# Peptides against a protein of PDB entry 5ONS, part 178

Target 1, 181 residues: chain A of PDB entry 5ONS
Amino acid sequence: MFKKFDEKENVSNCIQLKTSVIKGIKNQLIEQFPGIEPWLNQIMPKKDPVKIVRCHEHIEILTVNGELLFFRQREGPFYPTLRLLHKYPFILPHQQVDKGAIKFVLSGANIMCPGLTSPGAKLYPAAVDTIVAIMAEGKQHALCVGVMKMSAEDIEKVNKGIGIENIHYLNDGLWHMKTYK

## One batch from the design tools (peptide; made by RFdiffusion4, then SolubleMPNN)

Design b2_p30_8_s2 (from b2_p30_8, 15 letters changed)
Fold by OpenDDE base, seed 1:
Structure b2_p30_8_s2 (fold): chain B 181 residues (1-181), chain A 30 residues (1-30)
Amino acid sequence: as target 1 above (181 residues)
Amino acid sequence: SMKEERRKEQEKELEELKKKVEEGTWVPLE
């Protein structure tokens, strides 16, 4: 989603959200990520304005105090940014790729099944379309936010093709955006 | 089942991470 993303070229505008909209978004976030509920007041303090950075290709980034928190495309589900995920690594279920897959993940490549079933990888139960944190063997911080394109069961069974779609990864355009006020 | 055990393992790992964040011992950046 952000492989060729550039803040200067791809950001259209930024709007401050109304209270009612913020409430709706918070409810949606809790629905998508139940584990975030106790932390939401810390992540999105009531006293702080919430903004949406509107980008090309129907991408919207939710920000508070300049911090990029979540993003979505075409009114789809919200994804946490890696920066938020690094602060709260438990808000997504994890999948771990082997060492060999790291360089590909960091190039924006989708995660292939063998990278999730090989030694050094860890495959956890997850249904198709689940948003997951992509961890790596020997690394403590998520490399990528992805979406399961196959269930964990099917990844193990079929062990061929794209297991997880790479949505947002370290050093992509969103990562380099860092902050937006 | 192995599936259920793996689910429990992940739950434990995520809880451990949550605890580190709560305690302030988690470092977001490597």
Scores: peptide ipSAE 0.690, ipTM 0.947, DockQ to the pose 0.791
Fold by OpenDDE base, seed 4:
Structure b2_p30_8_s2 (fold): chain B 181 residues (1-181), chain A 30 residues (1-30)
Amino acid sequence: as target 1 above (181 residues)
Amino acid sequence: SMKEERRKEQEKELEELKKKVEEGTWVPLE
């Protein structure tokens, strides 16, 4: 989603949200990520305005005090940014790729099934379309936010093709935005 | 089942991470 993304070229505008809209978004976030509920007040303090950075390709980034928190495309599901995920690593279920897959993930490539079933990888139960944190063998912090394109069960059984779609990865265009005020 | 055991394993791992964050012992990448 952000492989060729550049803040200077791909950001259109920024809009401050009304209180009612913020409440709706918070409810959506809790529905998507139930474990985030106790943390949402510190992530999105009531006293701080919430903004949407509108980007090309129908991408919207939710920000508070310049921090990039979540993003979505075409009003689909919200994804946490890697920066938020690194602060709260438990808000997504994890999948771990082997060491050999790291360079491909960091190039924006989708995660192929063998990279999730080989030695060094760890595959946990997850349904199709589940948003997951992509971990790596020997690394403590998530490399990528992805979406399951196959269930974990099917990844194990079929072990061929795209297991997880790479949505947002370290050093992509979103990562390099850092902050937006 | 094996599937359920792996699910429970992840739940424990995520809970451990949560505790580290709560305790202030978790260090983000930046």
Scores: peptide ipSAE 0.690, ipTM 0.948, DockQ to the pose 0.839
Fold by OpenDDE base, seed 3:
Structure b2_p30_8_s2 (fold): chain B 181 residues (1-181), chain A 30 residues (1-30)
Amino acid sequence: as target 1 above (181 residues)
Amino acid sequence: SMKEERRKEQEKELEELKKKVEEGTWVPLE
């Protein structure tokens, strides 16, 4: 989603959200990520305005005090930014790729099944369309936010093709954006 | 089952991370 993203070229505008809209978004976030509820007050303090940075390709980024928190495309599900995920690493279920897959993930490549079933990888139960944090062997912090394209069970059984779609990864355009006020 | 064991393993790992964040000992990437 952000492989060729550049703030200067791909940001269209920024709007401040109304209180009612913010409430709706918070409810949606709790629905998507039930474990985030106790943390929303510090992630999105009520006193602070919430803004949406509108980008090309129908991408919207939720920001508070310049911090990039969540994003979505075409009004689909919200994804946490890696920066938020790094602060709250438990808000997504994890999948771990082997060491050899790291360079490919960091180039924006989708995660192939063998990279999730090989020695050094760790595959946890997850259904199709689950948003997951992509971890790596020997790394403490998530490399990528992805979406399961196959269930964990099918990844193990079939072991071919795209297991997880790479949505946002370290050093992509969104990562380099860092802040926006 | 193996599936259940892996699920419980992840739950434990995520809870440990949560605890570190609560305690202020978790350090995100800068």
Scores: peptide ipSAE 0.689, ipTM 0.947, DockQ to the pose 0.926
Fold by OpenDDE base, seed 5:
Structure b2_p30_8_s2 (fold): chain B 181 residues (1-181), chain A 30 residues (1-30)
Amino acid sequence: as target 1 above (181 residues)
Amino acid sequence: SMKEERRKEQEKELEELKKKVEEGTWVPLE
């Protein structure tokens, strides 16, 4: 989603949200990520304005005090930014790729099944379309935010093709967009 | 089952991370 993303070229505008809209978004976030509920007051304090940065390709980034928190495309599901995920690493279920897959993930490549079933990888139960944090063997912090294209069960059984779609990865265009005010 | 075991493992790992964040001992990347 952000492989060729550049703040100067791909950001259209920024809008401050009304209270009612913020409430709706918070409810949506809780529905997607139930574990985030106790933390929302810290992530999105009531006293702080919430803004949406509108980007090309129907991408919207939710920001508070310049911090990039969540993003979505075409009003689909919200994804946490890696920066938020690094602060709250438990808000997504994890999948771990082996050492060999790291370089590919960091190039923006989708995660292939063998990278999730090989020694050094850890595959946890997850349904198709689940948003997951991509962890790496020997690394503490998430490399990528992805979406399950196959269930964990099918990844193990089929062990061929794209297991997880790479949505946002370390050092992509969104990552380099550190803040936006 | 193996599935249940992996689920429990995941839950444990996530809870441990949550505790580190709550305690303020978790360090994000720069």
Scores: peptide ipSAE 0.690, ipTM 0.947, DockQ to the pose 0.940

Design b2_p30_8_s3 (from b2_p30_8, 17 letters changed)
Fold by OpenDDE base, seed 2:
Structure b2_p30_8_s3 (fold): chain B 181 residues (1-181), chain A 30 residues (1-30)
Amino acid sequence: as target 1 above (181 residues)
Amino acid sequence: SDWEARRAEQEAELAALKKAVEEGTWVPLE
């Protein structure tokens, strides 16, 4: 989603959200990520304005105090940014790729099934369409936010094709955006 | 089952991370 993303070229505008819209978004976030509820007040303090950075290709980024928190495309589900995920690494279920897959993940490549079933990888139960944190063997912090394109069981059984779609990865355009005030 | 064990492992790992954040010992990337 952000492989060729550049803040200067791909951001259209930024709007401050009204209270009612913020409430709706918070409810959606809690629905998508139930474990985030106790943390939402510190992530999105009531006293702080919430903004949406509107980007090309129907991408919207939710920000508070310049911090990029979540993003979505075409009114789809919200994804946490890696920067938020690094602060709250438990808000997504994890999948782990082996060391050899790291360079491909960091190039924006989708994660193929063998990279999730090989020695060094760890594949945990997850249904198709689940948003997951992509971890790597020997690394402490998530490399990528992805979406399961197959269930974990199917990934292990079929073991070919795209297992997880790469949505947002370290050093992509969103990562380099860092802040937006 | 194997998948049940993996689920339990995942839950334990996430719980440990949550605890680290709560205790202020977790360090995000700069």
Scores: peptide ipSAE 0.737, ipTM 0.959, DockQ to the pose 0.946
Fold by OpenDDE base, seed 3:
Structure b2_p30_8_s3 (fold): chain B 181 residues (1-181), chain A 30 residues (1-30)
Amino acid sequence: as target 1 above (181 residues)
Amino acid sequence: SDWEARRAEQEAELAALKKAVEEGTWVPLE
């Protein structure tokens, strides 16, 4: 989603959200990520305005105090940014790729099944379409936010093709955006 | 089952991360 993303080229505008809209978004975030509920007042303090940075390709980034928190495309599900995920690494279920897959993930490639089933990888239960944190063997911090294209069970059984779609990864355009005020 | 064990492992790992954040010992990448 952000392989060729550049703040100067791909951001269109920024809008401040109304209170009622913020309430709706918070409810949606809790629904998507139940574990975030106790932290939401810290992540999105009531006193702070919530903004949406509108980007090309129908991408919207939710921001508070300049911090990029979540993003979505075409009003689909919200994804946490890696920067938020690094602060709250428990808000997504994890999948771990082996060392060999790291360079491909960091190039924006989708995660192939063998990278999730080989020694060094860890494959945890997850249904198709689940948003997951992509961890790496020997690394503490998530490399990528992805979406399961197959269930964990199918990934292990079939062990061929795209297991997880790469949505946002370290050093992509969104990562380098850092903040927006 | 194997999948149940994996689920339990995941839950334990996520709980440990949450605890580290709560205690202020977790350090983000930047």
Scores: peptide ipSAE 0.738, ipTM 0.959, DockQ to the pose 0.875
Fold by OpenDDE base, seed 5:
Structure b2_p30_8_s3 (fold): chain B 181 residues (1-181), chain A 30 residues (1-30)
Amino acid sequence: as target 1 above (181 residues)
Amino acid sequence: SDWEARRAEQEAELAALKKAVEEGTWVPLE
């Protein structure tokens, strides 16, 4: 989603959300990520305005105090940014790729099944369409936010093709955006 | 089952991470 993203070229505008809209978004976030509920007041304090940075390709980024928190495309599900995920690494289920897959993940490539089933990888239960944190063998912090294209069970069974779609990865255009005030 | 064991493992790992954040010992990337 952000492989060729550039803040200067791909951001259109920024709007401040109304209270009612913020409430709706918070409820949606809790529905998507139940574990985030106790932390949401810390992440999105009531006293702080919530803004949407509108980008090309119908991408919207939720920001509070300049911090990029979540993003979505075409009013689909929200994804946490890696920067938020790094602060709250428990808000997504994890999948771990082997060492050999790291360079490909960091180039924006989708995660192939063998990279999730080989020695050094760890494959945890997850249904299709689950948003997951992509971890790596020997690394403490998530490399990528992805979406399961196959269930964990099918990844292990079929063991070929795209297991997880790479949505947002370390050092992509969104990562380099850092803040937006 | 194997999958049940994996689920339990992940739940424990995520709980440990949450605890680290709560205790202020977790350090995000800068």
Scores: peptide ipSAE 0.739, ipTM 0.959, DockQ to the pose 0.959
Fold by OpenDDE base, seed 4:
Parts: sequence; C-alpha cells; structure tokens
Structure b2_p30_8_s3 (fold): chain B 181 residues (1-181), chain A 30 residues (1-30)
Amino acid sequence: as target 1 above (181 residues)
Amino acid sequence: SDWEARRAEQEAELAALKKAVEEGTWVPLE
C-alpha cells in the first residue's frame, strides 16, 4: 500500500474529525482490535483532536497529536501503523517469518507460504482476512503489518502461493512520514 | 492438537508483551 508512497506527492489534505465520527471510529477500532479497548483513551485522549490525513488511492491515515495511528483504504478495515504497533505489540496476532524472508518483507513483497512454514518461522492459528503483525526470527519488533490471504491451516497444508499480503512495512512511505501535523 | 498448542503459545506471548507495556519495560523502535 505504501511501497511507492511519498508524503509530498500522495497526501491530499488533512481534516479534523467531528466528535460523532470519532466515536464511530473508536467503536470500529474496538470491534477490530478488542485488546486495544483499555488503551484507547491513552492512544486517543478525549481532549486531543483526531485528524484524518487523506491520501491518494483512497488512503486515510488517522492521527492524534501528529502521531500516525491507523490507516485504511476505501473505508475498509483499519490497520495499525507499525509505529503504533511497536508501542502496543499485543494488539495484533503475530506471524513469524524466518531470517531469509526479512529482506523480501522489507522490500514490500508479499509473504509466501514457504516463508511461514520454514524452521525459523512460526505459524499461529489465524483465519483468512485477519490483520497480523509480521515478526521475524531474532527480531523483537514487527517488520510488517499484513493480511492473511490464506488461513494458517491452508498455508501449512498447501504451502504454495501468497500466504500473507504485505500492507505496511518498515521503511516504506508511511514509516518515513513519522509524524504529520 | 498442534494448533491448540500454537494458539496457547501465541496467547502467552501476547500476554507477556502486554505485561511488559503495562510495566513500562517495553521499548518501541525509535
């Protein structure tokens, strides 16, 4: 989603959200990520305005105090940014790739099934369409936010094709934004 | 089952991470 993303070229505008819209978004976030509920007031304090950075390709980035928190495309599901995920690493289920897959993940490549079934990888139960944190062997912090394109069971069984779609990864265009005010 | 064991492992790992954040010992990337 952000492989060729550039803040200067791909951001259209920034809009401060109304209270009712914020409430709806918070409810959606809790629905998508139940574990985030106790932390949501810390992540999105009531006193702080919530803004959406509107980008090309129907991408929206949710921000508070300049911090990039979540993003979505075409009003689909929200994804946490890696920066938020690094602060709250438990809000997504994890999948782990082996050391050899790291460079490909960091190039924006989708995660192929063999990279999730190798000895250095760890494949945990997850249904198709689940948003997951992509971890790597020997690394503590997520490399990528992805979406299961196959169930974990099918990844192991078929072991061929795209297992997880790479949505957002370290050093992509979104990562390099860092903050936006 | 193997999948049940993996689920339990994942839940334990996530719980440990949550605890680290709660205790203020978790350090995110700069």
Scores: peptide ipSAE 0.738, ipTM 0.959, DockQ to the pose 0.933

Design b2_p30_8_s4 (from b2_p30_8, 13 letters changed)
Fold by OpenDDE base, seed 2:
Structure b2_p30_8_s4 (fold): chain B 181 residues (1-181), chain A 30 residues (1-30)
Amino acid sequence: as target 1 above (181 residues)
Amino acid sequence: MEWEERRKEQEELLKKLEEEVKAGKYVPLE
């Protein structure tokens, strides 16, 4: 989603959301990420305005005090930014790729099933379409945010093809967009 | 059994991470 993203070229505008809209978004986030509920007041304090950075290709980024928190495309599900995920690594279920997959993940490549079933990888239960944190063998912080294209069970069973779609990864355009005020 | 064990492992991992965050022991990348 952000492989060719550049803040200077791909950001269209930024709008401040109304209170009612913010409330709706918060409820949506809690539904998507139940574990975030106790932390939501810290992540999105009521006293702080919430903004939407509108980008090309129907991408929207939720920001608070310039911090990029969540993003979505075409009003689909919200994804946490890696920067938020690194602060709250428990808000997404994890999947761990082996060392060999790291360089490909960091190039924006989708995660192939063998990279999730090989020694060094750890595959946890997850349904298709689940948003997951992609971890790597030997690394503490998530490399990317992905979406399960197959269930974990099917990944192990079939063990070929795209297991997880790479949505947002370290050093992509969104990562380099550290803040936006 | 295997998947149930993996599920429990994941739950414990995420719980541990949350506790580390609460305790200020988890440092994010900049």
Scores: peptide ipSAE 0.716, ipTM 0.948, DockQ to the pose 0.949
Fold by OpenDDE base, seed 1:
Structure b2_p30_8_s4 (fold): chain B 181 residues (1-181), chain A 30 residues (1-30)
Amino acid sequence: as target 1 above (181 residues)
Amino acid sequence: MEWEERRKEQEELLKKLEEEVKAGKYVPLE
């Protein structure tokens, strides 16, 4: 989603959200990520305005105090940014790729099934379309935010093809967009 | 049975991470 993303070229505008819209978004976030509920007041303090940075290709980034928190495309589900995920690594279920898959993940490649079933990888239960944090052996922080394109069971059974779609990864255009005031 | 074990492992992992965050032991990347 952000492989060719550049703040200067791809940001269209930024708007401050109304209170009612913020409430709706918070409810949606809790629905998507139940584990975030106790932390949401810290992540999105009531006293702080919430903004949406509108980008090309129907991308919207939710921000508070300049911090990029979540993003979505075409008003689909929200994804946490890696920067938020690195502060709250428990808000997404994890999948761990093997060491060999790291370089591909960091190039924006989708995660192939063998990278999730090989030694060093850890495959946890997850249904298709689940948003997951992509971890790696020997790495503390998530490399990528992805979406399951196959269930964990099918990944292990079929063990070929795209298991997880790479949505947002370290050093992509969104990552380099550190803040937006 | 194996998948249930993996589910439990995942649950424990995420709980541990949350506790580490609460304790200030988890530092984000710069």
Scores: peptide ipSAE 0.716, ipTM 0.948, DockQ to the pose 0.932
Fold by OpenDDE base, seed 3:
Structure b2_p30_8_s4 (fold): chain B 181 residues (1-181), chain A 30 residues (1-30)
Amino acid sequence: as target 1 above (181 residues)
Amino acid sequence: MEWEERRKEQEELLKKLEEEVKAGKYVPLE
């Protein structure tokens, strides 16, 4: 989603959201990520305005005090930014890829099934379309935010093809967009 | 079964991470 993303070239505008809209978004976030509920007031303090940065390709980034928190495309589900995920690594279920997959993930490539079933990888239960944090063998912080394209069970059984779609990865265009005020 | 064990492992992992964040022991990347 952000492989060729550049703040100067791909940001269209920024709007401040009304209170009612913010409330709706918070409810949606809790529904998507139940574990975030106790932390949401810290992440999105009531006193702070919430903004949407509108980007090309129908991408919207939710920001508070310039911090990039969540993003979505075409009004689909919200994804946490890696920067937020690194602060709250428990808000997504994890999947771990082997060392060999790291360079490909960091190039924006989708995660192939063998990278999730090989030695060094760890595959946890997850249904199709689950948003997951992609961890890597030997690394503490998530490399990528992805979406399960196969269930964990099918990934292990079939063990070929795209297991997880790479949505946002470390050092992509969104990562380099540190803040937006 | 193995998948249930993996589920429990994941649950424990996430819980541990949350506790580390609460305690200020988990440091994000710059």
Scores: peptide ipSAE 0.711, ipTM 0.947, DockQ to the pose 0.920
Fold by OpenDDE base, seed 4:
Structure b2_p30_8_s4 (fold): chain B 181 residues (1-181), chain A 30 residues (1-30)
Amino acid sequence: as target 1 above (181 residues)
Amino acid sequence: MEWEERRKEQEELLKKLEEEVKAGKYVPLE
Protein backbone atom coordinates (compact mmCIF):
# COMPACT_ATOMS: atom_id res chain seq x y z
CA MET B 1 0.00 0.00 0.00
CA PHE B 2 2.89 2.37 0.74
CA LYS B 3 5.70 1.00 -1.41
CA LYS B 4 5.74 4.10 -3.61
CA PHE B 5 4.14 6.40 -1.07
CA ASP B 6 5.67 9.82 -0.51
CA GLU B 7 4.29 12.38 1.91
CA LYS B 8 5.02 15.30 -0.38
CA GLU B 9 3.40 13.72 -3.40
CA ASN B 10 0.61 11.58 -1.99
CA VAL B 11 -0.92 13.57 0.87
CA SER B 12 -3.91 15.66 -0.18
CA ASN B 13 -5.22 17.33 2.97
CA CYS B 14 -5.90 16.96 6.67
CA ILE B 15 -9.20 17.34 8.49
CA GLN B 16 -10.07 17.50 12.16
CA LEU B 17 -12.84 15.15 13.21
CA LYS B 18 -15.96 15.98 15.16
CA THR B 19 -16.58 14.37 18.53
CA SER B 20 -19.34 12.12 17.24
CA VAL B 21 -17.13 10.81 14.45
CA ILE B 22 -14.30 10.16 16.89
CA LYS B 23 -16.61 8.14 19.12
CA GLY B 24 -17.66 6.05 16.18
CA ILE B 25 -14.08 5.40 15.16
CA LYS B 26 -13.09 4.45 18.70
CA ASN B 27 -15.93 1.96 18.84
CA GLN B 28 -14.84 0.51 15.52
CA LEU B 29 -11.26 0.20 16.71
CA ILE B 30 -12.35 -1.65 19.84
CA GLU B 31 -14.45 -3.95 17.73
CA GLN B 32 -11.56 -4.67 15.37
CA PHE B 33 -8.92 -4.86 18.09
CA PRO B 34 -10.48 -5.83 21.42
CA GLY B 35 -7.13 -5.83 23.17
CA ILE B 36 -6.73 -2.13 22.52
CA GLU B 37 -9.68 -1.05 24.68
CA PRO B 38 -7.78 -0.56 27.96
CA TRP B 39 -5.14 1.44 26.09
CA LEU B 40 -7.30 3.56 23.84
CA ASN B 41 -7.50 6.53 26.20
CA GLN B 42 -3.72 6.56 26.31
CA ILE B 43 -3.42 6.25 22.54
CA MET B 44 -6.18 8.78 21.85
CA PRO B 45 -6.47 11.09 24.85
CA LYS B 46 -9.80 12.90 25.08
CA LYS B 47 -8.09 16.27 25.34
CA ASP B 48 -6.33 15.85 22.00
CA PRO B 49 -7.93 16.49 18.62
CA VAL B 50 -8.16 13.60 16.22
CA LYS B 51 -7.29 14.25 12.59
CA ILE B 52 -7.47 12.32 9.37
CA VAL B 53 -4.79 12.79 6.76
CA ARG B 54 -6.32 12.23 3.34
CA CYS B 55 -3.99 10.63 0.84
CA HIS B 56 -4.14 9.50 -2.76
CA GLU B 57 -5.61 6.10 -3.59
CA HIS B 58 -8.35 6.66 -1.02
CA ILE B 59 -5.98 6.21 1.91
CA GLU B 60 -6.80 7.86 5.23
CA ILE B 61 -4.44 8.07 8.18
CA LEU B 62 -5.78 8.66 11.68
CA THR B 63 -3.51 10.94 13.70
CA VAL B 64 -3.37 12.37 17.22
CA ASN B 65 -0.78 15.00 18.14
CA GLY B 66 0.93 14.34 14.85
CA GLU B 67 1.36 10.64 15.59
CA LEU B 68 0.23 8.31 12.84
CA LEU B 69 -1.92 5.72 14.58
CA PHE B 70 -4.13 3.87 12.12
CA PHE B 71 -4.82 3.89 8.42
CA ARG B 72 -7.46 2.54 6.06
CA GLN B 73 -8.16 2.43 2.37
CA ARG B 74 -11.53 3.03 0.75
CA GLU B 75 -13.14 3.16 4.18
CA GLY B 76 -12.23 -0.46 4.81
CA PRO B 77 -10.85 -1.84 8.04
CA PHE B 78 -8.36 0.13 10.07
CA TYR B 79 -4.76 -1.05 10.26
CA PRO B 80 -2.38 0.05 12.97
CA THR B 81 0.78 1.75 11.83
CA LEU B 82 4.02 -0.02 12.64
CA ARG B 83 4.94 2.86 14.89
CA LEU B 84 1.81 2.29 16.97
CA LEU B 85 2.26 -1.47 16.82
CA HIS B 86 5.80 -1.11 18.12
CA LYS B 87 4.41 0.70 21.15
CA TYR B 88 1.62 -1.81 21.62
CA PRO B 89 2.85 -5.05 20.06
CA PHE B 90 -0.02 -7.09 21.49
CA ILE B 91 -2.88 -5.37 19.65
CA LEU B 92 -2.54 -7.69 16.64
CA PRO B 93 -2.13 -11.43 16.48
CA HIS B 94 1.37 -12.43 15.41
CA GLN B 95 2.82 -14.52 12.64
CA GLN B 96 6.54 -15.13 12.41
CA VAL B 97 8.55 -15.51 9.21
CA ASP B 98 11.94 -17.18 8.92
CA LYS B 99 15.18 -15.27 8.51
CA GLY B 100 15.23 -15.82 4.78
CA ALA B 101 11.92 -14.05 4.31
CA ILE B 102 13.04 -10.82 5.99
CA LYS B 103 14.66 -9.25 2.94
CA PHE B 104 11.56 -9.91 0.86
CA VAL B 105 9.18 -8.52 3.48
CA LEU B 106 11.28 -5.38 3.69
CA SER B 107 11.07 -4.99 -0.07
CA GLY B 108 7.28 -4.99 0.14
CA ALA B 109 6.77 -8.50 -1.15
CA ASN B 110 3.83 -10.58 -0.07
CA ILE B 111 4.65 -13.39 2.31
CA MET B 112 4.66 -16.80 0.69
CA CYS B 113 3.51 -19.87 2.57
CA PRO B 114 6.94 -21.53 2.83
CA GLY B 115 8.22 -18.53 4.74
CA LEU B 116 5.58 -19.26 7.37
CA THR B 117 6.03 -23.03 7.57
CA SER B 118 9.81 -23.41 7.39
CA PRO B 119 12.11 -23.83 10.37
CA GLY B 120 12.40 -20.55 12.21
CA ALA B 121 8.87 -19.50 11.33
CA LYS B 122 5.89 -19.70 13.67
CA LEU B 123 2.35 -20.02 12.38
CA TYR B 124 -0.59 -19.31 14.68
CA PRO B 125 -4.32 -19.79 14.11
CA ALA B 126 -5.85 -17.00 12.05
CA ALA B 127 -8.73 -16.77 9.62
CA VAL B 128 -8.64 -15.22 6.17
CA ASP B 129 -8.68 -11.42 6.24
CA THR B 130 -7.25 -11.26 9.75
CA ILE B 131 -4.90 -8.33 10.19
CA VAL B 132 -1.65 -9.62 11.67
CA ALA B 133 1.71 -8.43 12.89
CA ILE B 134 4.55 -9.99 10.96
CA MET B 135 7.40 -10.89 13.25
CA ALA B 136 10.73 -12.26 12.14
CA GLU B 137 13.02 -14.91 13.50
CA GLY B 138 15.59 -13.21 15.69
CA LYS B 139 13.90 -9.81 15.63
CA GLN B 140 12.01 -8.22 18.50
CA HIS B 141 9.88 -5.71 16.59
CA ALA B 142 7.29 -6.32 13.90
CA LEU B 143 8.57 -5.88 10.36
CA CYS B 144 5.20 -5.62 8.70
CA VAL B 145 1.45 -5.30 9.08
CA GLY B 146 -0.25 -7.85 6.89
CA VAL B 147 -3.54 -9.48 6.04
CA MET B 148 -4.08 -13.22 5.98
CA LYS B 149 -4.92 -14.28 2.43
CA MET B 150 -5.22 -17.89 3.49
CA SER B 151 -6.18 -19.33 6.84
CA ALA B 152 -3.30 -20.51 8.96
CA GLU B 153 -4.55 -24.05 8.51
CA ASP B 154 -4.56 -23.70 4.74
CA ILE B 155 -1.12 -22.11 4.74
CA GLU B 156 0.27 -25.17 6.46
CA LYS B 157 -1.79 -27.60 4.40
CA VAL B 158 -1.28 -26.13 0.94
CA ASN B 159 2.07 -24.47 1.62
CA LYS B 160 2.10 -22.70 -1.74
CA GLY B 161 1.21 -19.21 -2.88
CA ILE B 162 0.58 -16.01 -1.00
CA GLY B 163 -0.15 -16.63 2.65
CA ILE B 164 -0.15 -13.05 3.87
CA GLU B 165 -0.48 -9.82 1.93
CA ASN B 166 2.10 -7.19 2.81
CA ILE B 167 0.21 -3.99 3.62
CA HIS B 168 2.70 -1.84 5.54
CA TYR B 169 6.35 -2.67 6.19
CA LEU B 170 9.38 -1.20 7.90
CA ASN B 171 11.01 1.58 5.87
CA ASP B 172 8.10 2.01 3.46
CA GLY B 173 6.62 5.40 2.64
CA LEU B 174 4.31 5.44 5.65
CA TRP B 175 7.16 4.58 8.00
CA HIS B 176 9.24 7.44 6.65
CA MET B 177 6.36 9.86 7.09
CA LYS B 178 6.95 9.63 10.88
CA THR B 179 4.63 12.46 11.97
CA TYR B 180 2.05 14.80 10.49
CA LYS B 181 0.85 17.90 12.36
CA MET A 1 -5.53 -30.22 19.22
CA GLU A 2 -2.31 -28.88 17.77
CA TRP A 3 -4.00 -25.71 16.61
CA GLU A 4 -5.67 -25.28 19.97
CA GLU A 5 -2.27 -25.49 21.62
CA ARG A 6 -0.93 -22.90 19.21
CA ARG A 7 -3.90 -20.67 19.96
CA LYS A 8 -3.18 -20.87 23.68
CA GLU A 9 0.49 -20.15 23.06
CA GLN A 10 -0.42 -17.08 21.04
CA GLU A 11 -2.74 -15.80 23.75
CA GLU A 12 -0.06 -16.27 26.37
CA LEU A 13 2.53 -14.52 24.22
CA LEU A 14 0.30 -11.52 23.65
CA LYS A 15 -0.59 -11.32 27.32
CA LYS A 16 3.08 -11.46 28.25
CA LEU A 17 3.83 -8.66 25.81
CA GLU A 18 1.09 -6.53 27.33
CA GLU A 19 2.54 -7.06 30.79
CA GLU A 20 5.98 -6.15 29.51
CA VAL A 21 4.60 -2.95 28.03
CA LYS A 22 2.89 -2.13 31.33
CA ALA A 23 6.14 -2.72 33.15
CA GLY A 24 8.17 -0.65 30.70
CA LYS A 25 10.25 -3.63 29.63
CA TYR A 26 9.33 -3.38 25.96
CA VAL A 27 10.69 -0.39 24.08
CA PRO A 28 9.85 0.71 20.53
CA LEU A 29 12.37 1.30 17.80
CA GLU A 30 13.83 4.78 18.01
Scores: peptide ipSAE 0.713, ipTM 0.947, DockQ to the pose 0.864

